# Peptides against a protein of PDB entry 7UQJ, part 290

Target 1, 160 residues: chain A of PDB entry 7UQJ
Amino acid sequence: PELYQNFNITPPRGVLFHGPPGTGKTLMARALAASCSSDERKITFFMRKGADILSKWVGEAERQLRLLFEEAKKHQPSIIFFDEIDGLAPVRSSKQEQIHASIVSTLLALMDGMDNRGQVIVIGATNRPDAVDPALRRPGRFDREFYFPLPDVKARFKIL

## One batch from the design tools (peptide; made by RFdiffusion4, then SolubleMPNN)

Design b2_p26_6_s1 (from b2_p26_6, 11 letters changed)
Fold by OpenDDE base, seed 1:
Structure b2_p26_6_s1 (fold): chain B 160 residues (1-160), chain C 160 residues (1-160), chain D 160 residues (1-160), chain A 26 residues (1-26)
Amino acid sequence: as target 1 above (160 residues)
Amino acid sequence: as target 1 above (160 residues)
Amino acid sequence: as target 1 above (160 residues)
Amino acid sequence: EEEEERERALKELAEERAEKRAAALE
C-alpha cells in the first residue's frame, strides 16, 4: 500500500502468485498482509480457497464473492487471497459447467468494478497459471504475476 | 545431516511440520531439501500428498509406501515429504476404514525400520497435528514437531 | 526454541538465510519469531542491519554487538536477526579495514560464548553467502544455511 | 482474538479439506 502510494502507482487490482506447490505463495500473501499492516493501519486479510467457493457455495458462489469483495472494501485496506484460484476460475475453453462460467464472470466483474483508489489487493495463488481463465490475467485484473520457484535444493541445507 | 553429525545427535526419523495452511511448511521442507544438498551431496527430495496416496493407490498404498521408503533409502541422503499427512494417517480412534489402519501400520513399521544411521529424513506436514495418529508422533517416528504459525501481523509489529 | 528442546538438540547458534533480494528472508525470520512466540512464551525479536552496525556505531560497533547479545540473553527466548549480515561480516580475505576485523571477531566470540542452554537464536540474512566470513559459517555459529530462491523474477516483474 | 479467529478459520479450512479428502476416499 504505502509503496504504491509513495510512488503514486495505482496498486494492481490483482496479483497472481504461481509456482509449484509449497513454494510459499500463501506464506508470501500472508506475509504481505502482515508487512503492510501497522499499528495505525491494520490490513484485513481475507482468505478463500477456489475449490471451497465452488463446493460450499453451490448456487450462491456469486453472491458470496460479491459479499467477500464488499466486506474487503468495507475493511480496507485489505487483501483478498484466493488460494488455488485455478479451482475457482478454470479456463473457459474447458467443458466448464455453467456454474463455473457464472462464477468467473462474477469475479471478472468484481475485479473490474474495483475502484483504483480502493485499498483492496487481490492475490490469487495457483500451481497452474495456464489453468486460470485468461480473462482473469488481463490488465486491470490479475495483471501482475509472481512465479514462486522451487527453492533451489543446493542452497538451503546448510541450515539443518 | 551435517547439523546432526556436528551435534552427534541422531537425526530424527520424522519431523512434523504443523500450522495453518500457507505458513510455509512445504516451502520449508523443500528448503530443507534444498539446504542439505551441496554440489558434493545432493539430497533427493520425495514429495507425496497423504490424500493422493490413499486415493491413487487404493489397495496398493502400503506397497507404494514401502517402495517410497526403499527408493528414499537407495537415494540417500534423502527427504521424504508427506504433504497433508493427516490425510494419510488419520487418528485411529475415528471410524477408520480397514485400509486406513493398514496404511498407518505400514507407515509406523517403515519409520520404526529406519536405521538411525540412514540419511533419510521424513517430514510430515499437516494443518491438524491432532488429526495425525498419535502413534506416529511417538519417539523414533515424528518425534519432532515444528509449528508454523501464521506470520501474525501483530507479532510482526512487535518486531518492527 | 521448543523445537530444539523437544528434539534435545542444541539450537544452532546461528542460521544463515540466503538468497536473492525479496525472497522472503526477512519475512521468514519475522515469521519464525512470530511462530515461536506463544501467549505464554513471547519471543523477543531483535533486528539489526549489518551496514547500519558499521555505519551508525563507528568505534562502538563491538560494544553495541555485545549489548545486543546481552539484551537478547536477558529477554530470552529471543531472536537476533541480522539483515544484510554480509555488510557486518565481509570475508576476511578481502582488504577489510581493521574495524571490520574487530567486529567480525566480536561476533565470532559472541556466538561462541552463547551457552547452548540459552534460548537465543541468531538469524543472519544475506543476498551473498559467499561474501560472509567463512568463520561465521562454521559449526557452532551460522552452521545452518537457508536458501531463499527468487520467485522467478520474470513473474515478479509482472507485479511490481 | 483476531489471531485465534484466523487460526480457527485456518483450522476449519484444514479440517474441511481433510473431511473432503476423507469423503473423496469414501
Scores: peptide ipSAE 0.000, ipTM 0.313, DockQ to the pose 0.149; fails the geometry check

Design b2_p26_6_s2 (from b2_p26_6, 14 letters changed)
Fold by OpenDDE base, seed 1:
Structure b2_p26_6_s2 (fold): chain B 160 residues (1-160), chain C 160 residues (1-160), chain D 160 residues (1-160), chain A 26 residues (1-26)
Amino acid sequence: as target 1 above (160 residues)
Amino acid sequence: as target 1 above (160 residues)
Amino acid sequence: as target 1 above (160 residues)
Amino acid sequence: MEEEEEKEALKKLAEERAEKLEKALE
């Protein structure tokens, strides 16, 4: 509850950070983890990269996701940060390999299965929100989105 | 000259970084310092917080500013970064303590006294540019201003 | 010269940003591009991801690198930012595919072939500096390295 | 010193961004 209250996030909501690369999505996720962390209440920060989960855990990606969520629950309050989540859960297409469909289905089930009383926040970061499976962007999942604009490089150009 | 040429800044210009907290002002100042540093030519980066100069150096803040500028000149090429410069140089008001007026006057004199041939850049960061004494924002002082927008938090709110 | 002077970088030096994921490497690169850009002197920012160059340009990665450097030279002053550069130029091994060896060789040649009078800066970002080919980390290439530490999440827990 | 100061600045930046994100999320 308190961790979610710190984010004004109704549990068990995920947060999607989207915007051009290098706009500080990952930095913000770390910053949030660090900000919500006190001496009395340490937040455990789990970070995974979507493409790494697919490539490193060939044939076990589903199990590794389950283990990640279990570990996050065990070490709550916690944040799970998926960098490049579009690499983990690309938009469902007829050309999508069965493996990707199964991983997306597992991630959906894990997000849906998060106890409303749990203190696990899920943050996904992407440069392409439209490349993330729309099923992940529904209420109760990544139902909150944060746009990370480019720092207005042009406005800076005027001032230099 | 060369450090100022490195910034394409006509000496002895200061740069004001302004924008809401956490937009990367301090990170940018450090990044600039780092970027301008080479193996052959290391830039010395001095960082001070405006409120810290007032609080830590009660009765000696003017002297400490003078020493800081002397040290920066001695170790040129150098960058002086004032974080929370509005805490050091608030807008002059009838309620302003004489101490603040004296510190502002000293900082003005130090910026005006920078040799056009010196390689000392001054960066001020604030969340409230309108809370910085307008005398500091004149040509030859903090005459360049960089806006650090929030990553569009409102657009994020619409998406949240 | 002037852009390199702006960074106090002896041409044709590249900058390696390294550190844990989410430490703001990409944000910093964009911020640097923005900082070096003025109304009178606009820096063109090119961004590529190392793994994307390999995966998207199968059989043409060398040509695409050459085109990127030519375009950057045409639009100078410019910054080329390679995110995840370890994915483009992994450490040379006896097991490395000929394709990777050729791409690394092309990138080396492009960096070595940069005119000392050019205004093209190359920034590479990696989470694993030891996974970048040591040939890229030699003088005249990525000969400057910036470590992006994790914001000490633990120390913030002490402060928050 | 530079690395610790960079850590502190990144930390402060992270704090300020988080506080802003929190205030924004409020």
Scores: peptide ipSAE 0.011, ipTM 0.304, DockQ to the pose 0.087; fails the geometry check
Fold by OpenDDE base, seed 4:
Structure b2_p26_6_s2 (fold): chain B 160 residues (1-160), chain C 160 residues (1-160), chain D 160 residues (1-160), chain A 26 residues (1-26)
Amino acid sequence: as target 1 above (160 residues)
Amino acid sequence: as target 1 above (160 residues)
Amino acid sequence: as target 1 above (160 residues)
Amino acid sequence: MEEEEEKEALKKLAEERAEKLEKALE
């Protein structure tokens, strides 16, 4: 969080956490949420899993996304964390195109509709950044990307 | 594996990692695997998701579990990590009893069939330890439990 | 990074990542650096290991620290990541006092000399926060501390 | 250059490991 203030960097509307499974992407998002929560200012942390939005809300995923962003705005400052976001917003060329197209379009519109002054941060986590619709990875959306490498085995031998 | 030998600790047959989602259970399992891997002795890390075993292998889940344990034995020292193990081995009284009963029975038999001298460690991760079949949480199976708390908000306020 | 801007939190001059080895401290620092880098604004990431500064630069460690901070300032926005910072800035009462005293004093002066408007963030990682000189953990230095927990100690006591 | 090469090497290693993990899941 503070890194961007010091840099006078326009805060990204969204941050993409990418890297192999079990590299701590979700832990990081929770750590960020709790690090930004103070006694004076609690951050509301919303967590959704991409595949769960699709599976639980067949035909209502767009509505659920809208409701999520409305709740996040209502309870700002807030973080929306999408785990496995490639499950929610796959590349358009995937054979499942038609069902995902509306959901992706809704997510794009919701991210674009975030006022730059809003205290809502969106974090997407994926194991496959190239499986996320490139439109979500543009400036003003998930325009910042955190790479979570597997800890190098050699670096770990120096840790033991 | 080597960690337990070095400490003359009887290695658990299974370890249950439990706690809220995104507390680093999967990261910990990978960290353990890599911490136990040396230049001389590489640990083979197998990862499966409980729900994926059920969904991908309808009618073959038992066979896939057997093959997984055989591969783990062949490539020992090894770790088998089951993410979302409550999806693989739900409490027997769940309305989905019949499909899970054979799978749970197979997993129980595979864990019981692990020779104590084998360099195979099973790690199960769940957000809901009470949703895991209690038979799996007995001595000789997932007999060790790691709680992954949400990092305390108060500890984080000292971080802010 | 953005979380702090949205919260009008004064960014720390330094962040201490602490927790057991292999909990992802270094991974986190690299992830933060990568996320703060955009196509428009690349963050320069400097990484140093505390023990390497002492071992490679016997009698020049102070100069190397100064050069590092100068380079970081020149290439701002930048992150300086000290891995194993307890190796660089041990508690003064450690029997290695005399060699470390000058280095610690230099690091303190460099952190204090960072203008709050500078786009340089210092991240220190340690497995032993209590082995870091308490002077470095004061406001305006490593005044923010991220704890990277292992799974709960109470759960571990049932595992050992 | 060395840090970018290390980042690219780590990225490649992670991609190779992710691909190996995906292929081992397939």
Scores: peptide ipSAE 0.000, ipTM 0.351, DockQ to the pose 0.052
Fold by OpenDDE base, seed 3:
Structure b2_p26_6_s2 (fold): chain B 160 residues (1-160), chain C 160 residues (1-160), chain D 160 residues (1-160), chain A 26 residues (1-26)
Amino acid sequence: as target 1 above (160 residues)
Amino acid sequence: as target 1 above (160 residues)
Amino acid sequence: as target 1 above (160 residues)
Amino acid sequence: MEEEEEKEALKKLAEERAEKLEKALE
């Protein structure tokens, strides 16, 4: 309550972690899950990879997304982490990806269907935020974006 | 040389980072590159994703691997990081993956062809070390393995 | 508000990230800063290394700590991250460390002087929570502790 | 014993490096 209160930070339903690969997006999501989990309050962490959902669940991706959100809701408080969400939810305007339109639409509907009082956080990680459907980046979905820069050499000067 | 010398650690030709996704494998590889890089000695960090090499470079994956190792050698000291190396170098005995046998063979040959005096470190990251070809995990290749456990839930209770 | 509210997490004035080195303590601190930063509300992130404060600022460490807290207060909302805080704030009962007593006392006073309504979070990271002065781990200071477990040792033997 | 100490030292180093990288993300 008070940490985000003190920071006047409204928890997003969805958080987009974006930045170059190997900047710790997935580690951060796990560590957030870790940080939110107490002895009294275990956070259930659900992780899926966007490309894996598309490749492993051909024609079942929508169902797998629904099941994932239902399971996350059942095991509240929970975090759903989508690694490589640009692979799961590409930009609709890409002429080639009609196959992904239903998956994106399902993910949109699932994020919109989350009650604001629900203890389910969705984290999407991508190397290419511009490759994610803009509809996912709207308020009530991935309405917060966190840039994970490469550790700049200047940042190393502060680290060392 | 000196960093590993100071720790009395012989640098591996190849290091396998294994453990659940989002345990910081890629982050660690970058941090290693960062820690080994000084103002006088910049480490060149090459990152590739196993699944991306297979999907983006159909029929050219072997060539792309050769070019990657040549470029890494040219820009010594360097780190080659393969994220999801289980996607690039699956177990040869899996009946379904004859298509990957040439890529694995190329990677084996490239790792074997690295001179021990070369300042090229290869890091492979996987969620499934048992899904990686055992030939890659032999001495002179990925002869070192680092398990990245999930941050233990008990530890996580303290983190939020 | 609601994320931590939903997690019933009271923000500490100070959070101790503890666990072996490279478990992602500093990454977590940065990503917490990033997660707390919006377009409307940039979180100012201050990072210091405990050993560096002691070694680089001989006789000025207390002043540097005061300046750091003043700057963090000036740039609210802010995070102060102390990496290797066991180097900065060793246990007072260790016979050798009279020199550190003033630095620890200054840090204690600075943490005690933070208004609970202040938008300054202090994160200390250590590999050795038992090497940190117990006075820093009391309520109103580093009153939350987050264990970052080691990636399993069997794996680390294989990386180096 | 040496192998366990080396593993623990390696463990310590890898974690210091991850912490350093975390600091680099600031």
Scores: peptide ipSAE 0.005, ipTM 0.368, DockQ to the pose 0.034; fails the geometry check

Design b2_p26_6_s2 (from b2_p26_6, 14 letters changed)
Fold by OpenDDE base, seed 5:
Structure b2_p26_6_s2 (fold): chain B 160 residues (1-160), chain C 160 residues (1-160), chain D 160 residues (1-160), chain A 26 residues (1-26)
Amino acid sequence: as target 1 above (160 residues)
Amino acid sequence: as target 1 above (160 residues)
Amino acid sequence: as target 1 above (160 residues)
Amino acid sequence: MEEEEEKEALKKLAEERAEKLEKALE
């Protein structure tokens, strides 16, 4: 938040981290969460796996998303990190169970309902950005994407 | 390789990355895989999720593990990364389905069968190290553990 | 770079990775460098250790910094990674040799001189963020900070 | 003092580990 304010940048409502598995998406999200809290300003970091929200909260996933966003808003500044967001918000298909459509719709509404001044940043991580509902990748939602490629074998040699 | 040689340390057959979700275990494994290949020496990185091996390879998980280790040996130097290894090799319980016991046994045997001079490193990542079969955490297997703590949320808000 | 362009985000001039050593700061920086390079758009990754710039380039550290930034600009999109930046840019003290003050001043000027549209990202890694000159931690410089907490010492000792 | 020394020791250990892991994966 403050960073974007300091730069007069509208804070993204959402940031999509995408790239092959194990490219540091989740680490980066946590490192971001860490980096975004000062001694004076603690960021609350919320983490959920997309598949966990679907599997653990069968029939309550919408409510849990709402609660998560409410809790994040209550504990602002905050980061909501959705790991494996492609599991939570898969591309809308005619074959999608009605449940998935509602969850995606709820997440869309929650992201749209975030005040642009909101001290809540949503980070989604996926290995399959193309499997994420395109509606989530629109401006005002996950309007920002970070590609996490495999550390190139050349980037390898610079670490070593 | 060189590092273990330089330190006269027997390269671990396995390294357990453990810590809360999104602490960079998978990133570290990939970045390690990246870091360990030179232009002269490409490391082959194999990644599997523990849950995927169980779910996708119902009845063939042992065979797939064997094939993975054979392929890793064939493409040495190599890294085998098991993400969510607690899903692959849960703690032995009397309630464990016979299938899980066999998979764990196979993984144990595969790790034990790796020559200590082998250019194959196995990295397991888990959020629940105590949910990993203690037999895997013994010397000659995942005898090395890296804890990935949460990035302390106290560190400064400058990124968000 | 592309990410920041694609998202209309002013790329931070600098990102400070801080946390205990071997927390993956360097690894993350390289993974980020890798992550920001597509097959179509290679990111040039520059790595320097802070202590190396001071020790290897006695009397030329400023020039080497300038050259590094020029080379990074020439090879944009690029990442400049300063490992152990606390060695390069220690907190200004009355006891600081005049040499350190000039190097810090040069780095400040170089970071300030980067166009906000520049496809050059500077990542500093430190184990002692409080030992980094506060001037570097201001907006338009290392205005973003990532904390890399210690992997638990138990985890560390098992790998090595 | 002890916390700084522990941080520095952890620092050095982590550098050595990163370096060790890097070279070990080489």
Scores: peptide ipSAE 0.000, ipTM 0.419, DockQ to the pose 0.045; fails the geometry check

